# Ledger of designs, part 31: peptides against a protein of PDB entry 5A53

Target 1, 230 residues: chain A of PDB entry 5A53
Amino acid sequence: LVENVKQALFIPGQSCNKNLHDIMVDLSALKKPDMKRFNRKNDIHPFEDMSPLEFFSEKNDCSLMVLMTSSKKRKNNMTFIRTFGYKIYDMIELMVADNFKLLSDFKKLTFTVGLKPMFTFQGAAFDTHPVYKQIKSLFLDFFRGESTDLQDVAGLQHVISMTIQGDFQDGEPLPNVLFRVYKLKSYKSDQGGKRLPRIELVEIGPRLDFKIGRIHTPSPDMVTEAHKKP

## One batch from the design tools (peptide)

Design b1_p18_1_s3 (made by RFdiffusion4, then SolubleMPNN; from b1_p18_1, 5 letters changed)
Fold by OpenDDE base, seed 3:
Structure b1_p18_1_s3 (fold): chain B 230 residues (1-230), chain A 18 residues (1-18)
Amino acid sequence: as target 1 above (230 residues)
Amino acid sequence: DYFYIEESDTTTFEQLMS
């Protein structure tokens, strides 16, 4: 079953600043061509009223949304929203730390638009802890692209790496998630007559460290409905 | 080539509800 590629909508909130705008531009570039971006600010508070997001989901036919807001309590906040049937499925706040890097901070590398990235997840909690499981699910859903059964190894150009920053115990604050993007560079090494292909990972950006904020989890009924493959 | 996204002209939710 070829699942249709999920479309993403990027929304500047009322408190969106230049840094968030730049981050939005760079992150949304990885979602091309399956992305729309608003150029006007919208006064949306998703944890108070979700109706505006459901409206935009339906109007733009987007099941993925990212709201860009910033406050003293929630600086550089990217709220990731998923919808099912244009109703809110889940939400998570991911605040970008001040040490972020943009695409312009890295060497310009040519890439083909539309190639499926490979994902790597570092940290056992991505498979066991509910919050990190949601993050893993979200990013896989966001960047998966076309589900083709043919893993065309020849088409692998990008690696998205997500790392939990350190170990944590129950009751401790959740560590940040380190988001990194790499390009695979293949070169022929002339070592001793056996041309072994050497593959290097080159960071291309953006570089984002995410602090975890508020979370909205789906109802059990919505989980059951969303997992029913047509 | 940088990932340039064309910004679409959009109407705010407030404008749609007014």
Scores: peptide ipSAE 0.020, ipTM 0.553, DockQ to the pose 0.017; fails the geometry check
Fold by OpenDDE base, seed 4:
Structure b1_p18_1_s3 (fold): chain B 230 residues (1-230), chain A 18 residues (1-18)
Amino acid sequence: as target 1 above (230 residues)
Amino acid sequence: DYFYIEESDTTTFEQLMS
C-alpha cells in the first residue's frame, strides 16, 4: 500500500521571532516538496483553542502542522500537531534550545529534494516511554514520506538522528531530544587494492536540541481509527 | 543553494473568520 505523503503546514504564531523563522525555513526545507509555509503571523493558542488548527488542516489539506511561538516561559517553541480527518490527533511542544545551528552554519552541500531519510533513534525510552514514543512516531510520520515496499537503498541520501540526552528516572524532568541531520558521503577507499566503499556521515543541519513541553494525546477511539488501514 | 520556498500568501485565521 502506497500511503500518500503527509503534507506539512508551518505557521508563524503571533510571537514568532527571527530565530524561529530561520529554524522554520531550515526544518521545512527537509520536508520539501510536501510543505506549505504561511508568511503572516497567526494568533493561535492550540492548548486553549484547537479549532483554528483544525480549520487550517482542512483548508490546506495538511495532516501535519508546526506552530512557531516564543515567550519567556516557552522560548523558541515549535508546537507539532497531527490531525486525523482534519481533527486534532495529537500535539507536542518542542522548544529549541539557544545552541541551535542553521544550515548556513554548515558547509553547503547539494541536497536532492524528495528523498526519504533514514532514521536513527538513540535511547530505549523511544520504544517504552509514552512521550518519547509519541516523538518517535511524530518525526517518522513527518519525514518518512511515501511508504513504498521498495527499499530503494540507492536513494538514501540523508539520516535524521534523534537522541535522548541522558538517562532519567520516573518523576524527573524529561531529557531533551537532540535532532541532527547527516548526509551520506561515499568515498572510495584505496586501502589494499579492494575498493571498499567507505560511507561517512556529514552533519548538514539544522542542529536542534528540543526541550519537551506540553502534550496533547489522542483519545483511544481516535487511536483505533487512525490505525485502521483502509 | 538555499531552498527558497516562496511563502504562501495565506490569509490569517482571523481574516478568514471575519
Scores: peptide ipSAE 0.020, ipTM 0.565, DockQ to the pose 0.017
Fold by OpenDDE base, seed 1:
Structure b1_p18_1_s3 (fold): chain B 230 residues (1-230), chain A 18 residues (1-18)
Amino acid sequence: as target 1 above (230 residues)
Amino acid sequence: DYFYIEESDTTTFEQLMS
């Protein structure tokens, strides 16, 4: 089965700053080789006019897009966009908290480009709450592409962990999503004559705490079409 | 107007950050 890996386009918005640029570089590195980045700022306001994003989706053949913007109200805002047939499927604003860590803040490790991450999700709301379900779907779609039944354990290099920061009730602000990336290190432990492979998780970055912003949900018709297996 | 960042093949995070 030729896995059709979804391509991502990273777009600096007009208000993109150095921090967002650095975050963009680090996050997009995890999507290599299946990503493109623009090096110039584009004046795009996706919740006002989606047509520029649809244009870029089609022009670059990217079904995933990330728009980098920053304002007083929406600081370090990463708008994640998915398209279907080059039309907007869904959007979500995820604002990076100021406590972020870049790859340079961690020990430099070798990384093989193109290996799929394993995902872990912590928090019941990822399966029950519509917003967190969308986030889960988005990130799985972003980094795994089409689900292949072949979990190649041999190809497991890194783990992406997503955690809902705390419990919440109806009507309360949605807790942040903690994004963490770990590399799996296998050590041959020569303990007691049995070489049991020991696996350790080492954080490699970036470390991002996402505050949830505005959301665009797909129409029921778009959902039906997107789930139709070709 | 959109411009692509030219990227070389990299196998390490150090190379990705350069």
Scores: peptide ipSAE 0.021, ipTM 0.515, DockQ to the pose 0.030
Fold by OpenDDE base, seed 2:
Structure b1_p18_1_s3 (fold): chain B 230 residues (1-230), chain A 18 residues (1-18)
Amino acid sequence: as target 1 above (230 residues)
Amino acid sequence: DYFYIEESDTTTFEQLMS
């Protein structure tokens, strides 16, 4: 079953600033061509009223949304929203730390649009802790593109790495998630007449450290419906 | 090759509701 590629809508909130705008541009570039972006600010508060987001989901046929807001309490906040049947499935606030790097901070490399990234997840909690499981699911869902059973290794151009920053115990604040993007470079080394392929990872950006904020989890009924393959 | 971001013609909630 070729699952249709999920479309993403990027929405600047009323408090969106230049840094968030730049981050939005760079992150959304990785989602091309399956991305839409609003160019004007929208006064949306998803944890107070989700109706505007459900409206946007339906009108734009986007099951993925990212709302860009910033406040003293929630600086550089990217709220990631998923919908199912144009109803809110889940939401998570991921605040970008001030040490972020944009694509312009790295060497410009050429990319083919539409190629699927390979994902790497570092941290056991991505498989065991409900919040990190949601983050893992979200990012996989966001960037998977077309479900091709054949991961054509030949088509692999970039890797998205997500790392939990350090260990934590129950009841402690959740560590940040480190988001990194790398391009695979293949070099032909001529060693004694044998061309050995050498693969190097080159960071291409953006570089984002996500602090975890508020979370909305789906109802058990919505989980069941969303997992029903047609 | 710059990734062209297609901006939505409808850019605000108010425009969508109108």
Scores: peptide ipSAE 0.024, ipTM 0.534, DockQ to the pose 0.018; fails the geometry check

Design b1_p18_1_s4 (made by RFdiffusion4, then SolubleMPNN; from b1_p18_1, 5 letters changed)
Fold by OpenDDE base, seed 1:
Structure b1_p18_1_s4 (fold): chain B 230 residues (1-230), chain A 18 residues (1-18)
Amino acid sequence: as target 1 above (230 residues)
Amino acid sequence: DYFYIDESDTTTFQQLVS
């Protein structure tokens, strides 16, 4: 099965600033080589008019898009968009908290481009709550693509960890999602004549705490069509 | 004005005048 890896398009919005640009660069680096970036600002308001995004999806053959915008109400906002048949499937606003760390804030570790990350999700709501289910689905689609082929352990380079920041009850604001990236380092420990491979996780960045904003959910019909195995 | 990528590996953008 030729893995149809989903392509991502990163779009700076009109209100994109230096911080968002830097975040965009670092996050998109994890999606290489299956990523495109616009270098010019585009005036797009996806919750008002989705047609420009559908146009870009088709024109660039990207089923994943990230729009970078910032305002007083929605600071450091990354709108994640998925399309199906170049039509909007779903959207979610994820605002990056000010405590973010860039790749440059961590020890420079080289990584091989194109290796699929392993994902870990911490929080029961990722399996039960509709919003967190969407986030889980989105990030899995974003970085793994459609094929769930068993990743050869030999190809495991990095782990993406997503954690719901604390417990919440119905009617409470949704906790942030903590996005962390780790590289697996294998050390040959020569302890006691048995070379046991020791694997250590080293954070490599970026470090992003996502505040959840507005959401667009797909129609039941689109869900059915998107899950139809070709 | 919208900008899109013409070629997959190039930073070349075509400006779409709305």
Scores: peptide ipSAE 0.020, ipTM 0.576, DockQ to the pose 0.018
Fold by OpenDDE base, seed 2:
Structure b1_p18_1_s4 (fold): chain B 230 residues (1-230), chain A 18 residues (1-18)
Amino acid sequence: as target 1 above (230 residues)
Amino acid sequence: DYFYIDESDTTTFQQLVS
């Protein structure tokens, strides 16, 4: 089953600022060519009224959306939204910490657009804790691209790494998620006539530390429908 | 009218957010 590549829509909210715009540009570049961006600010409050997002999902045929907003309480807030049948499936607020790095902060490397990233997840909670399971599912869904059965190792260009920042106990605030992007650099080492391939990871950006905010979880009925393979 | 930002329109958007 060739699953159609999910399209992403990036939406600047009314409170979108320059930093969020720059982050939006850099993060959306990783989703090319399966990405759309709005150039105008839209007054959307998804946890108050989800109807505008469902409208945009349908009108733009995008099942992934990212809303960029900023306030004193929720600075540099990226609300990630998934839809199913143009209805809201789930939402999560991920606030970018001030220590972020843009693509311009790293060495520019030639990059082929549209290649599927490899993912690495560090932290047991990605498999056990509901919130981190949702984050894992979201980012896999966001960047997986075309499901080709052959993860052609030869086509592997970059790695997205997600790390839970430290251990936590029940009732404690959820640790941040550290988002990192690396390019695979292959070196042909000519050591003694045996070409041993050496692979190095080079960080290419953006570098984002996500603080977890508000969450909307899908209904059990929507979960069942979304997992029904056609 | 929802306008798509092509890479060429980044300058226009920076003017709108500043």
Scores: peptide ipSAE 0.019, ipTM 0.523, DockQ to the pose 0.020
Fold by OpenDDE base, seed 3:
Structure b1_p18_1_s4 (fold): chain B 230 residues (1-230), chain A 18 residues (1-18)
Amino acid sequence: as target 1 above (230 residues)
Amino acid sequence: DYFYIDESDTTTFQQLVS
C-alpha cells in the first residue's frame, strides 16, 4: 500500500523567539520536501481554541502541524498537532530543554532528500504507556516518507533515535524523551584479507530533549474513523 | 518581529484578523 506522505506546517506563535526559530528551521529540514513554514507570528492558543489550526490544516493541505511558543511555564514549547479530515485528531506539548544542539553544532554531512529514516525507540513505555505510545505514533507519522512495500535497505542513510530518560512508576512525573539523529557511515575495513563492512553512526543533529506537557487525545469515534483509512 | 524563512506562499491566521 502506497500511503500519501503527510505534509507538515511549522507555525511561529506570538511568543516564538530566536531559539525556537532556529530549532524550527533545523527540525523542518529533516521533513523536506514535505514541509511548509510560516514566516510571521500567529496568535494561536490550541488548548483554548483549535479552530485556527483546523483552518490552517485545510488551507495548506497539511495533516501535521507544529506550533512554536515560549512562556515562563512552558519554555521552548513545540506543540505537535495531527489532523484527520482537517479536524484536530491529537495534540501534545513537547518543551525543548536548554541543552539543545543545532545542525551547525555538528559536522556538516550531506544527505539525499526524501529517503526514509530508520527509527529506534528505547524504553518499554513506548509500547505500554498511552502518552509515550502517542509520541511514538506521532514521530513515526511525522517522518515516515512514502510507505513503499519495497524496503530499499540500500537507501538507508539516517537513524532517528528516541529514548525515554530513565524508569518511572505510576504517579511519578513522566521522564523526558531524548531525540537524536544519526547518519550511517560505511567504511571498508581491510582486516586480514576479509573485507568486513564497518558501519558507524555519526550524530548530525538536531539534538533535542523533550519535556512532556499538555496532551489532547482523540475521541473514540475519531480513532475508529482514522484507522479505517489505509 | 517577523521571521524571514524560505517561504512557500502560505496564508496566516494573523493576516485574517489584522
Scores: peptide ipSAE 0.028, ipTM 0.636, DockQ to the pose 0.016; fails the geometry check
Fold by OpenDDE base, seed 5:
Structure b1_p18_1_s4 (fold): chain B 230 residues (1-230), chain A 18 residues (1-18)
Amino acid sequence: as target 1 above (230 residues)
Amino acid sequence: DYFYIDESDTTTFQQLVS
């Protein structure tokens, strides 16, 4: 079953600033060509009223949305929203730490648009903790593109790495998620007449450390419906 | 180092919450 590539809509909120705009541009570049952006600010507060997001989901045929807002309490906040049937499925606030790096901060490398990234997840909590499971699911949905059963290794261009920053116990604040993007470089090493393919990972950006904010989880009924394969 | 992303692959919309 070739799942249709989920389309993403990037929405500047009313409090969107230059830094968030730049982050939005760089992150959305990884989602091309399956990305739309609004060029004007919209006053949306998804944890107060989700109706505007459902409207935008339907109108733009996007099942993925990212709202860019910033306040003193929630600086550089990227609210990631998923919809099912144009209704809100889940939401999560991911606040970008001030140590972010843009694509311009790295060596310019060319890449082909539309190639599926490989994902790596570091941290057991990605498989066991509900919040990190949601984050894992979200980012896989966001960037996986067309689910082809065959990972065409020949088409592997870049790796998205997500790491939980340190260990934590129950009741402790949830550690940040470190988002990193790498390009695979293949070198032909001529060692001793046998060309051993050497693969190196080069960070290409953006570099984002996500602090976890508010979460909206789907109803059990919506979970069941969303997992029904058509 | 900039990603040469073909700008042709970006769709921009003006949408206001009415």
Scores: peptide ipSAE 0.018, ipTM 0.555, DockQ to the pose 0.021; fails the geometry check

Design b1_p18_2 (made by RFdiffusion4)
Fold by OpenDDE base, seed 4:
Structure b1_p18_2 (fold): chain B 230 residues (1-230), chain A 18 residues (1-18)
Amino acid sequence: as target 1 above (230 residues)
Amino acid sequence: SLEFLDESKNMDLIVKSF
């Protein structure tokens, strides 16, 4: 079954700044060709009123949205939204730390647009903790691309790595999620007559450390409906 | 060996191809 690729819509909020714009451009480049960007700022407050996002989801046929906002309390905030049937399924605020790196900060490597990324998740909480399970699900859903039966390994170009920054206990603030993007570089190693392909991972950016903010979880009914439709 | 250059030197990177 060829699953339809989920389209992403990137939305500058009213408080979108230059840094967020640059981050938006770089992150959205990884989602090409299945991405739209608004050029106009929109006054959207998704945790107060979700209706504008549902409208944009339907109008643009996008089941993924990213709202770019910044405030004193929520600096460099990327609100990731998923819709199901053009209704809000879930939302999560991911605030980008000031130590971010853009694609321009790395060695310019050409990549083919539209290749499916591989994923790595570091931290047991990605499989056990509800918030990190949602983050894992979100990023897999966001960047999964076309489901092809033939995973031709030859089509694998890049790896998205997500790491939970340290251990935490119940009641402690949730550690940041470290987002890294690597290109696979194959070297023919002539070590000892066996041409073992050495694969090196070269960071290509962007580099983003996400602080977790507010979360909206799906209703039990929406979870049931979303699991019925592949 | 998958060598990650920077931060994740010590974690066994399970590359899940989905």
Scores: peptide ipSAE 0.010, ipTM 0.402, DockQ to the pose 0.060; fails the geometry check
Fold by OpenDDE base, seed 3:
Structure b1_p18_2 (fold): chain B 230 residues (1-230), chain A 18 residues (1-18)
Amino acid sequence: as target 1 above (230 residues)
Amino acid sequence: SLEFLDESKNMDLIVKSF
């Protein structure tokens, strides 16, 4: 079963600012062609009323949404939402730290649209802690792309790296997640007559450090329904 | 109520890959 590629909708909230708009543009570029963006601000508060997001999910046929908001308490906040049957499955707030870098801060490299990124996850908590497991699941789901049967190594151009920033114990604040995007660059090294292929990772952006905010988890019933193979 | 969502103001930019 080739699962259809999930479509993403990027939504500026009422409090969306220039920085969040620029981050939205750059992050959404990685989701092309499977992405829509609203050009107008929408007054949405997903942890108070989820109904507007369910409406947008259905009307736009998007099972992934990202709401861009900013407040004193939740600065540069990206709320990632997933739906199942156009109903809210899960939500997570990821606040972008002020040290972010845009695509314009890196060397412009040619990018082939539609190629599936590889992922790397650094930190044991991505497999053990429920919040980091949700983040891992979300980003894998978000950037999954088309299942090309083309295991063609020639089709691998991007690596998305996600790192938990340090260790933590129970009851401590959850460390940030460091989001990095790299392009694979292959070149032939002329060292000693054996042309060994050298592969380098070149950072292409955006560079985002995510502080974890509020979370909505699915009901056990929704988990069961979402994992039923059609 | 969904009545407050002015649907007329949401121009969906479908960013098709060029």
Scores: peptide ipSAE 0.007, ipTM 0.371, DockQ to the pose 0.019
Fold by OpenDDE base, seed 1:
Structure b1_p18_2 (fold): chain B 230 residues (1-230), chain A 18 residues (1-18)
Amino acid sequence: as target 1 above (230 residues)
Amino acid sequence: SLEFLDESKNMDLIVKSF
């Protein structure tokens, strides 16, 4: 069974601004062709009422959603939502820091649409801390395309790097997650008459530093159901 | 009002950057 590629729905909230719109456009470009975007603002408060998101999940057949909101307390907030059976599975607020860079801030490079990114995770907490485990799971799930048997390294175009910004102790504020996107460039290097493959990583954007906000975690029962392979 | 996205409108946003 080819697992159906998860579709993402990008939703501008009532407080969505130009910066969030631009970030949405650039981030969603990495999810093409498996993304939808609303053009109109929707007044949704997912931590108060999740019902509108469940409705959108079902009506648009999207198991991934991203809500764009901004307030004084939660500036440039991207709420990432996953559904299972059109019910909310988990949610996490990731606030984009003001130092963000758009695709237009980098050298324009041609890219093929629909190529799967490789991921790199830097920080032990991605494997041990529940919040960072959720972030890792979310981003892997979000950018997972069609399960093709051939990990054809020849088809690898993008690397997404996620780094925890520094060490932290229990009870301290959680460090930001640094999101970076690179394109792989392969060159034939003639060194001493031997053609050695040279691979370079070129940052292509967007560049996002995520501050972690509120989290909704699934019930143990929902975790069990979501991991049941049909 | 909650927006519904019509799938027919999604095709135009395929940025063919060739």
Scores: peptide ipSAE 0.007, ipTM 0.405, DockQ to the pose 0.022
Fold by OpenDDE base, seed 2:
Structure b1_p18_2 (fold): chain B 230 residues (1-230), chain A 18 residues (1-18)
Amino acid sequence: as target 1 above (230 residues)
Amino acid sequence: SLEFLDESKNMDLIVKSF
């Protein structure tokens, strides 16, 4: 069963600012063409009332949502929401640190819209710790794109790298997740009459360091339903 | 079904092949 590509909805919250708007534009560009953006701010508080998000999920046929909010306590907050059957599956707050870089901060490189990114995950906790497992799952799900039968190496344009910033012990604050985007650049090197392909990774942005905030985890029943074959 | 593509395994193979 080829699952349909999940659509993403980007929602400016009431407290959305210019920085969040710019981050939203850049991050959503990686999800084209499977992305919608609201132009108007919406007063949504997902950890208080989830019903507006469920309504938007259904109305826009989007199983992925990103709410852009900012406060003194939760500056540059991107709340990532997934729905299943237009009901909230999970949510996670990822606050962008002030050291972010936009696409405009990097050398402009042309990219083909709709190419599936590769992912790299650095840090053992992505496979063992519940929160980082959720983050890994979320980003894989968010940027999965079309399942092309050909893992055509020729279709590999982007690598998204996610790194846990340092080691941590139980009971310590969770380290940030470093989000980086690279483009694969192929060079033909003529060495000794054999053209050896040289591949380089070039950072293209955005560059985001995510501080982990509040989390909503799915109910066991919803996990079971979501993993059932349709 | 949320087929979470555990593409993590296939992606490690592609990164190792470069």
Scores: peptide ipSAE 0.007, ipTM 0.398, DockQ to the pose 0.054; fails the geometry check

